Peptides against a protein of PDB entry 5TUV. Designs and how they scored, part 68

Target 1, 107 residues: chain A of PDB entry 5TUV
Amino acid sequence: KEVIDRLRYLKAEIEDLELKERELDQQKLWLQQSIKNVMDDSINNRFSYVTHEDICNCFNGDTLLAIQAPSGTQLEVPIPEMGQNGQKKYQINLKSHSGPIHVLLIN
Target 2, 107 residues: chain B of PDB entry 5TUV
Amino acid sequence: AQECQNLEVERQRRLERIKQKQSQLQELILQQIAFKNLVQRNRHAEQQASRPPPPNSVIHLPFIIVNTSKKTVIDCSISNDKFEYLFNFDNTFEIHDDIEVLKRMGM

## One batch from the design tools (peptide; made by RFdiffusion4, then SolubleMPNN)

Design b2_p15_3_s4 (from b2_p15_3, 6 letters changed)
Fold by OpenDDE base, seed 2:
Structure b2_p15_3_s4 (fold): chain B 107 residues (1-107), chain C 107 residues (1-107), chain A 15 residues (1-15)
Amino acid sequence: as target 1 above (107 residues)
Amino acid sequence: as target 2 above (107 residues)
Amino acid sequence: GFVFNLKGDPSILHS
């Protein structure tokens, strides 16, 4: 039957897609580890920075804060809620567990 | 048949996931390239200047950029150990990660 | 904790 043939085809294709997906998952893990290794390299780490000029070139006309924090620092941006005064509160909460947080005003 | 239809839906779902994973992989590749380019740039710059940049003139990875209006009032509470930061804004803000910054820099 | 207003004194961020 035509349906039976179609079923067989689809099942075979899905199996191939499963293999492809697993391959991509492995590649992702490999690349993530590669990036980590590159960034953790002592020499690379020494030079892993951007300048004020770099930031200014990326953004125009607004107040720019640069917040440097250790990897794993928790970033929380609560949904804006009405404060006691009736205005929405816009908030950023940062919590580091491995080192101090540094904040720079770029402009 | 219903079974064929179900498998076709699954097939399409898997194809979309694969597409997404391929895109994510490409982004990771670009991230690695951007980082390497950044390091190379900085190494060259420091070599030419014969000195490292002043400590407070650069933003070390990882970091985030907070962009808000010049009119925005920003209040900050900092813990004694600088492990916790609370930012309060009277208006909206944007957050950009270092990856996006590197992209905007053309790295 | 230390509290500051950035608009009031942005230099505090560098301290």
Scores: peptide ipSAE 0.040, ipTM 0.865, DockQ to the pose 0.037
Fold by OpenDDE base, seed 1:
Structure b2_p15_3_s4 (fold): chain B 107 residues (1-107), chain C 107 residues (1-107), chain A 15 residues (1-15)
Amino acid sequence: as target 1 above (107 residues)
Amino acid sequence: as target 2 above (107 residues)
Amino acid sequence: GFVFNLKGDPSILHS
């Protein structure tokens, strides 16, 4: 009796959790689309930038590069490996398919 | 009893997924708020200055920040159309996305 | 393409 009651309880709870999970999935999709719409708005896009000062306030003491690239740009950072000259290769590869990439040296 | 145990495991798995999805949803909400705050800040700043910022003084979203030692030597190869970039470093570096930057800015 | 050293004048990145 106790086992049967526990089984019934657990099955009912799992069903409720399934509904909750589906609700969260739909909310995520809605929010992702909302964010896309907000960022693609012409007025918002015009003002979607940060300044050199903003970046300098976030980081201290080192060389800072700002790399602006279109959405969908491919970023590759290979695992450091020994090069042909015996030096480890620390590398960043960028490939855009929709527009040019712009680089700024901040400091 | 074994069936109860199996359902308990499934229940716990679903609870953990729900928790993770709730956290991800909250992060998306914060990202949207941060972006809206950024846009509002820049609109007010440009209104007060009565002009847009100089083109080379701002970094438009989306972007990444590369942080490395001042001693690091950085070489860059650029394609003719500026769609492809290859960065070579003689030492380690850090990469930060625009979302993290907005967080550090307090947006 | 071309290669440059970023330790140089930052203005080269704007060209």
Scores: peptide ipSAE 0.034, ipTM 0.868, DockQ to the pose 0.035
Fold by OpenDDE base, seed 4:
Structure b2_p15_3_s4 (fold): chain B 107 residues (1-107), chain C 107 residues (1-107), chain A 15 residues (1-15)
Amino acid sequence: as target 1 above (107 residues)
Amino acid sequence: as target 2 above (107 residues)
Amino acid sequence: GFVFNLKGDPSILHS
């Protein structure tokens, strides 16, 4: 009797959780589209930038390289492997398909 | 009893997944808010200055920040079509996306 | 392609 009641309760709760998860999935999709629309807006796009000062305030002491590229640009960071000289290779590969890549040395 | 335990495990799995989705949704909300705040800041700043910032003084979204030691040697190879960039580092580096930068900026 | 060293010639980044 108690087991049966517990089973009923758990099944009902799981069903409710399924509904909740679907709700969250839809909300995520909606918000992702909303973000895209906001960022693609001409006015917002005009003002979608940070300054060198902004970057410098976020990081300290090291060489900072800013790489601006169009949305969809492919970023690849291969696993470091040994080079011919015995030194590990640390690389960043970028591939843009829709526009130029801009690189700035911040400090 | 065994069925009850199985359902309890399933319930817990779903609860954890929902928790993760809720967290991801919250992050998306914060991202949108941060972007809107950035745009608002820049619009206000340009209105006060009555001019846009110099083009080389800003970094347009989307971008990434590469952080490495001052001692790190950085080589860059650019393809003929300028769509591909290869960065070689003689030491380790960190990559931070624009979302993280906006967070660090307090947007 | 073009190869440059950022430490040796950072000015090329503005080209």
Scores: peptide ipSAE 0.032, ipTM 0.866, DockQ to the pose 0.035
Fold by OpenDDE base, seed 5:
Structure b2_p15_3_s4 (fold): chain B 107 residues (1-107), chain C 107 residues (1-107), chain A 15 residues (1-15)
Amino acid sequence: as target 1 above (107 residues)
Amino acid sequence: as target 2 above (107 residues)
Amino acid sequence: GFVFNLKGDPSILHS
């Protein structure tokens, strides 16, 4: 029947899509590893920085904090809720496990 | 009948996931390129200056940028080992990762 | 812990 033919076609297409998705997944994994390797390279690591000028050129008119922390540092930004004083709480929680956190006030 | 409809939904869902993964992969590629460009820029700059940048004038990757109003009061609580930070803001703020900064820098 | 205000003074971050 026509329905049977449609089912067969759809199943075949889904199978092809599964293959494509797996291919993309593998490519992503390899690329992520490649990026990690590039960043961890001794020479690249030495030059993996931006300047205060770079940051200032990217933003204007506001207070800028630069927070440098090791990879894997936990970042928590709670949803603003009313505090005990009736004011919304705006917070950033940072927890590092592999090194100290460094903070710079840019402007 | 209903099975065809179910497979059509599944097919569409997979197509959307593939599209998303393709986009994410492209972003990763751009990230790697941006990083390599950053390293090249810094290497060239240091060669021209015949010295590394002054201490505390650069922000090493990985980092985040917190952007808030000049009027925002920022309080920080730091652990003794500097592994844990708690920031309190009396107003809203924005967070930007280093990837976005590199994009804004045109890397 | 140590508590300080970051507003307007970057020098405190280096201390």
Scores: peptide ipSAE 0.037, ipTM 0.868, DockQ to the pose 0.037

Design b2_p15_4_s1 (from b2_p15_4, 6 letters changed)
Fold by OpenDDE base, seed 1:
Structure b2_p15_4_s1 (fold): chain B 107 residues (1-107), chain C 107 residues (1-107), chain A 15 residues (1-15)
Amino acid sequence: as target 1 above (107 residues)
Amino acid sequence: as target 2 above (107 residues)
Amino acid sequence: SISSERDEKFVTSLQ
């Protein structure tokens, strides 16, 4: 009947959607690898930077710190807690495993 | 009828996941394009200047930008492991990744 | 953007 036909239709469509989802998953993985390869290329790596002017054009009116660190560096922002003096502590924790961290004051 | 309803719910769930994955894929494509445009810009600029920029005038990827008030006091400490950094702020801050910066730059 | 005003700890890695 109508119900049986609808069931067959839905099952077939779900099967097609499963294939589409797997296709997208594969495409994502390949694109991620492509991005990595492009960024790791020696020539591209040489030119993979922004300037102070670039940053100043993106942000206005505040103090700006630029922190450059190796890929894979862990960034942690804890919940602000009260310090011993009663003032909230706002913190950033960085842990690198492969190279130095560089800090630049922009403004 | 109930089986049809169950499959329709599953169908809708899969459609939503596919839509999300398509959006994520598009974001990755834009990131790759932005990076390539950045590299091209910098290559052209260095050709015109006939020299690379000074080392401390540029920020190499990957990086983050920390934005805070000009009144904020910032302290930085380095652990015995020179790869670990702790930043302390006496006021609130915002962090922006390099991807966001490239977007704001119009790359 | 990541704000310092958070209800939970934030952890990520640079790419």
Scores: peptide ipSAE 0.525, ipTM 0.906, DockQ to the pose 0.942
Fold by OpenDDE base, seed 4:
Structure b2_p15_4_s1 (fold): chain B 107 residues (1-107), chain C 107 residues (1-107), chain A 15 residues (1-15)
Amino acid sequence: as target 1 above (107 residues)
Amino acid sequence: as target 2 above (107 residues)
Amino acid sequence: SISSERDEKFVTSLQ
């Protein structure tokens, strides 16, 4: 009786959890689309920027590069390799398909 | 019974997935809120100033911030086509996306 | 944050 009751309870709970998970999946998709729509709005796009001051307030003590690129730009960071001169190479690869990439040095 | 134990493991697995999905959903919500707050801030600021900021004084989304030592030598080259960029660093760096920056800004 | 010190190649796209 106890085992049977526990089995029934667990099966029912798992079924409810399956429904909950599907609900969350749908909510995620909806929200992702909502975010895209908000960012693509002409007015929002016009004001979708940060200032040098904003960046400087977030970081300190180092060299800061701001790299602006179109949505969908591919960012690649390979595994560091040793160069011919014995210096380890650290790289960032960017590939844009829809527009230019802009680089700003932030003090 | 072994069946009860199996279902309890499955239940726990599903609960953890749901928890992760709830967290990810909350993150997306915060991203959207942060973006909306950024837009509102900038709109208000430009209204008060009665003009937009200078073009090179702002960083438009999407962007990344590269943080590296002041001693790091950075080389940038365009490869293959005008939309492909290669950055070489002689030392370590960190990359921060615009979402993280907005969080640090308190948006 | 994404570190340059990685044991695997990192690839993503700007949103």
Scores: peptide ipSAE 0.524, ipTM 0.906, DockQ to the pose 0.940
Fold by OpenDDE base, seed 5:
Structure b2_p15_4_s1 (fold): chain B 107 residues (1-107), chain C 107 residues (1-107), chain A 15 residues (1-15)
Amino acid sequence: as target 1 above (107 residues)
Amino acid sequence: as target 2 above (107 residues)
Amino acid sequence: SISSERDEKFVTSLQ
């Protein structure tokens, strides 16, 4: 009797959680669309940038590469593997589909 | 009893997913706020300066920052159309997305 | 942050 009641309770709770999860998924979708719309706005797009100073203030003491690429550009970071010379290979792969990639050396 | 245990595990899994999704929504909200603040900052700065920033002094979104030691040797292979980049590093690196940079900037 | 020191291949896209 207690097991049956517990099963009924758990099933009902899971159903409520499913509704909550769907609500969150919908909110995420709408928020993502909102962000896209804001970023794609002509005025906002004109001012959607950071400066070299901004980057330098965020990082220090190292070489900094700024890589600007179109939205949707694919970024791949493979697992470091031993190269032919016995040195580990650390690699970044970038593939753009809609425009050129721009690389700037900051430091 | 086994069915009850299975449902309890599922309930906990769903609760954890909901928590994660709530956190992700909060991050998206912060991203949108940060972007709006960035745009506002830049608009104000250009108004005060009565001119746009120099073309090569800014990094347009979206972008990433690659941070590596000053001693790191970086080799870059670029496609003819600059749509594909392959970076090879002889040492470790870290990648920071534009969202993280905006956070570090206090946007 | 995305570290070069990772146990799994990382794939994403710029937004």
Scores: peptide ipSAE 0.532, ipTM 0.906, DockQ to the pose 0.952
Fold by OpenDDE base, seed 2:
Structure b2_p15_4_s1 (fold): chain B 107 residues (1-107), chain C 107 residues (1-107), chain A 15 residues (1-15)
Amino acid sequence: as target 1 above (107 residues)
Amino acid sequence: as target 2 above (107 residues)
Amino acid sequence: SISSERDEKFVTSLQ
């Protein structure tokens, strides 16, 4: 039947798609590792920075804080809650495990 | 048949996941390119200047940029272990990661 | 971008 043929086709295609998905997963893994290796390179690490000018060129009109922290630093942005004074608290929580956090006021 | 419909739905689901993964892979590629371009730019700039930038004039990766109104009051509390930071804002803010910044820089 | 205006708690780590 046509239905039987369609079922067979679909099953075969799904199997092919599974293979493709696994291929992409592997590619992602390798690329992530590649990026890590590139960033961890001593020369690249030495030059892995942006300037105040760079940041100012990207953003206009507001106060800009640059927060530099080690990789793996936990970043938490809670839902704004009412504070003790009845004011909403807008917060950023940072927890570093491997080094200091550095804060710069850009403008 | 119902089985055909079920498999067709599954096929479409997988196709969409594959599409998403392809897009994510492309983003990672662009991130790596942007980083390499950043490093190259900085190396060249320091060669021309014959010196590195002042330590406090640059933001090393990884970092985040916090954008808020110029009227926003920002308080920072540091934990006793000095690895935990709590930022309090009296107004709304936006956070941009270094990847987005590099994109905005045209890297 | 991550906004302070959100419906759920946001947790991530710096890369």
Scores: peptide ipSAE 0.524, ipTM 0.904, DockQ to the pose 0.941

Design b2_p15_4_s2 (from b2_p15_4, 8 letters changed)
Fold by OpenDDE base, seed 4:
Structure b2_p15_4_s2 (fold): chain B 107 residues (1-107), chain C 107 residues (1-107), chain A 15 residues (1-15)
Amino acid sequence: as target 1 above (107 residues)
Amino acid sequence: as target 2 above (107 residues)
Amino acid sequence: MISSERSEKFSTTLE
């Protein structure tokens, strides 16, 4: 009796959770599309930038490279390997298919 | 009963997934808000200045920031069309996306 | 944040 009631309760709750999860999935899709639309808007695109000062305020004491790359650009960071001179090689590989990549040194 | 225990495990699994999805959704909301705030800030700033910023003084989205030591030697190989970049570092580095930068900016 | 110190190759697409 008690077990049966608990089973019924759990099954009903799981069903409600399934509905909730589907709702969240749908909301995510709509929000992602909304973000894309906002960013692709001509006016928003014109003003979608940060300044050197913005970047410098976010980071301290290091060399900073700002890499502006078109959407869809592929970014690869391989596992560091030991070079012939005994020095580890750290790499970043970028491949764009839609436009040139622009690099700025921020100090 | 074993069935009751199984359903309780399933319930907990679903609750955790929902929690994760809610968190991810909240992140997307914050991203959109941050972007809108950035655009608003820049529009207002340019209106006050009565001109856009110099082209090389800003970093347009999307972008990434590479952070490395001041002592790090950076070599860059660029394709002729500037669509492919290979960066070599003699020391460790960090990469931060534009979303994280906007967060650090307090947008 | 993506670190150069990793045990596996990292690959992604910038959006």
Scores: peptide ipSAE 0.501, ipTM 0.901, DockQ to the pose 0.934
Fold by OpenDDE base, seed 3:
Structure b2_p15_4_s2 (fold): chain B 107 residues (1-107), chain C 107 residues (1-107), chain A 15 residues (1-15)
Amino acid sequence: as target 1 above (107 residues)
Amino acid sequence: as target 2 above (107 residues)
Amino acid sequence: MISSERSEKFSTTLE
């Protein structure tokens, strides 16, 4: 029956797609590790920075905070809540485990 | 048949996931390229200047940029070891990661 | 980009 043939075809295609998806997953892992290795290189690490000018050129008209934190630092942005004074609270929580956090006012 | 329809839905779902993963891989490649370009730029710049930039004039990766209105009042609570930060804003803000910044820089 | 205006708590790790 046509339906049976369609079922067989779909099942076979899905199996092929599963293989493709696994391939992409492996490629992602490889590339992520490659990026990590490049960034962790001593020479690359030494030159892995941007300037105030770089940041200013990317953003206009706002107050800009640059927050530099070690890899692994936790970043949390809670749901805005109303404060006791009726003002809505907006927060950023940062927690580092491997080193200090540095904050620069850019603009 | 219902089974055929179910498999077709699954096939489509898998195709979309594969497409998304392919896009994510492309992004990772671009990130790697951007980082390498950044390093090369900075290395060349320091060679030309015959000195590194002042330590507080640059933002080392990884970092985030917080932008908010110039009228926004920002309060910061910091731990004594600078491992934990709590930022309070009286208005809305946006957070941009270093990857986005590198993109905006044209790296 | 992460906005302060969100309906759910956002949590991530800087890498």
Scores: peptide ipSAE 0.502, ipTM 0.900, DockQ to the pose 0.955
Fold by OpenDDE base, seed 1:
Formats: sequence, C-alpha cells, structure tokens
Structure b2_p15_4_s2 (fold): chain B 107 residues (1-107), chain C 107 residues (1-107), chain A 15 residues (1-15)
Amino acid sequence: as target 1 above (107 residues)
Amino acid sequence: as target 2 above (107 residues)
Amino acid sequence: MISSERSEKFSTTLE
C-alpha cells in the first residue's frame, strides 16, 4: 500500500537524518577544540589583540570601556533595581578565578 | 496515516535542528577565520613598526566592550583579591563581546 | 549585544 511505502521511506530518511545530526555534532566539537588550540598557541596568543583605533572605528559618540578578563571569568548583569536614593542602579559583576582583570578607558 | 503524520513531524523537527546546527558551525568557522586574520594583521603591523605596541594601547582577547553615554557616571569597586569587579552606572549601557568586535572590524 | 535594560538576570562565562 501507499501508506506502507511512505512509512518505509520516512523511517529510512529519519535514520539518515540521525546520522547527519551526529556528524554535525562531532564536527562542532572538533572545530571548538581546533579554535581553542589556535588561540592557545603561544605565537597566536602574542598577537591576539585589538587596538584603540579598532574599537573607536567600531563605536562612535559614547564612552567605551574595554575590559580584558581571562577565560573562565564570570559575567553577570542583574536586573536594574532602585537604589536607596531612588535612582536605578545599572551594574556589571565580574568574577575571575585565574588572573587579573584589566580595564581601559577608550576615548 | 496517523503514523505517517507523526513521522513527518519528527522528520521536519530533525531537519530544522540540522539547519540550526549547520548555521552554528558556520559561525564557528567565521570566528576562527576572523581570529587568524587578526593575528596576521598584527604580525604584519609589528613587523612594519619594528616593535610591539605599547602595553596600554591594545586590548588582549578575551575582552568585552561596555558602551554608555558620555554623561554616564561610572564607578568601579574591586575586591580584596582583585579578582572580583563591580561596575556601577547611573544610566543604561550595552555590552559587546570580542567576537562581535571582530565582525565589526571586518576580520 | 547585551543591554542593561533587561527583565531577567544575565549570566555567562567569558571564553
């Protein structure tokens, strides 16, 4: 019957899609590891930076803070709440566990 | 017929997941390319200048950029271990990661 | 982009 044939077709296709999805998952993992290896390379690490000019070209008309923090640093942006003076507090919380945090003012 | 419909729904769900994973994989590839281009640019620039840039003139990866009005008052508190930072703003701000910056730079 | 104007707390880890 047509229905039986359709069922067989769909089951076979789903099996192929499962294989494709697993392939993509594996590719993602390998690529993530590749990126990590490239960035952790001593020579690449030496040259892994942007300049003030780079940042200024990307953003205009505002105050810019550049915050360099080591990998693994936790970043939190809480919901703005009213302070004791009635003004909303806007905050950024950073917690590093492996090294210092550096802050640069870009003007 | 109902079984066919159920399998067709599953098939469509898997196709959508595969499409999303393909897109995510492409983004990772672009990130790796952007990083390699950044490294190449900086190596070439330092060769031409015959020296590395001053330490406080560059921002090393990983980093974030905080964008706020020039009228915004910013306060920074540092923990005793110097690994925890609290930034207070009297107005709204935006945060941009290094990946976005590299994209804006055209890397 | 992460905005300060949010209805939920945002947390992430820099990589």
Scores: peptide ipSAE 0.487, ipTM 0.901, DockQ to the pose 0.929
Fold by OpenDDE base, seed 5:
Structure b2_p15_4_s2 (fold): chain B 107 residues (1-107), chain C 107 residues (1-107), chain A 15 residues (1-15)
Amino acid sequence: as target 1 above (107 residues)
Amino acid sequence: as target 2 above (107 residues)
Amino acid sequence: MISSERSEKFSTTLE
């Protein structure tokens, strides 16, 4: 009897959780669309940038590469593997489909 | 009893997913706020300066930042159309997206 | 943050 009651309770709770999860999924979708709309706005797009100073203030003591890549650019970071010379290879692969990639050396 | 245990595990899994999705929504909200603050900052700065920043002094979104030691040797292979980049590092590196940079900037 | 020191290949699309 207790097991049956527990089963009924759990099933009902899971149903409620499913509704909550769907609500969150919908909110995420709408928020993502909102962000996209804001970023795609002509005025906002004109001012959607950071400066070299901004980047330098965020990092110190290292070589910094700023890579401006169009939306849809594919980024791959493979597992470091030993190269032919016995040194580990650390690699970044970038592939753009909509426009050129722009790279700036900051430091 | 076994069915009850299975449902309890599922309930916990769903609760954890919901928690994660709530956190992700909060991050998206912060991203939107950060972007709006960035745009507002830049608009104000350009108004005060009565001119846009120099073309090569800014990094337009979307972008990523790669930081590595100053001693790191970086080799870059670029396609003819600059749509594909292959970076090779002889040492470790870190990649930071524009969202993280905006956070570090305090946007 | 994405580190070069990873146990799994990382792949994503910049948006």
Scores: peptide ipSAE 0.505, ipTM 0.901, DockQ to the pose 0.943

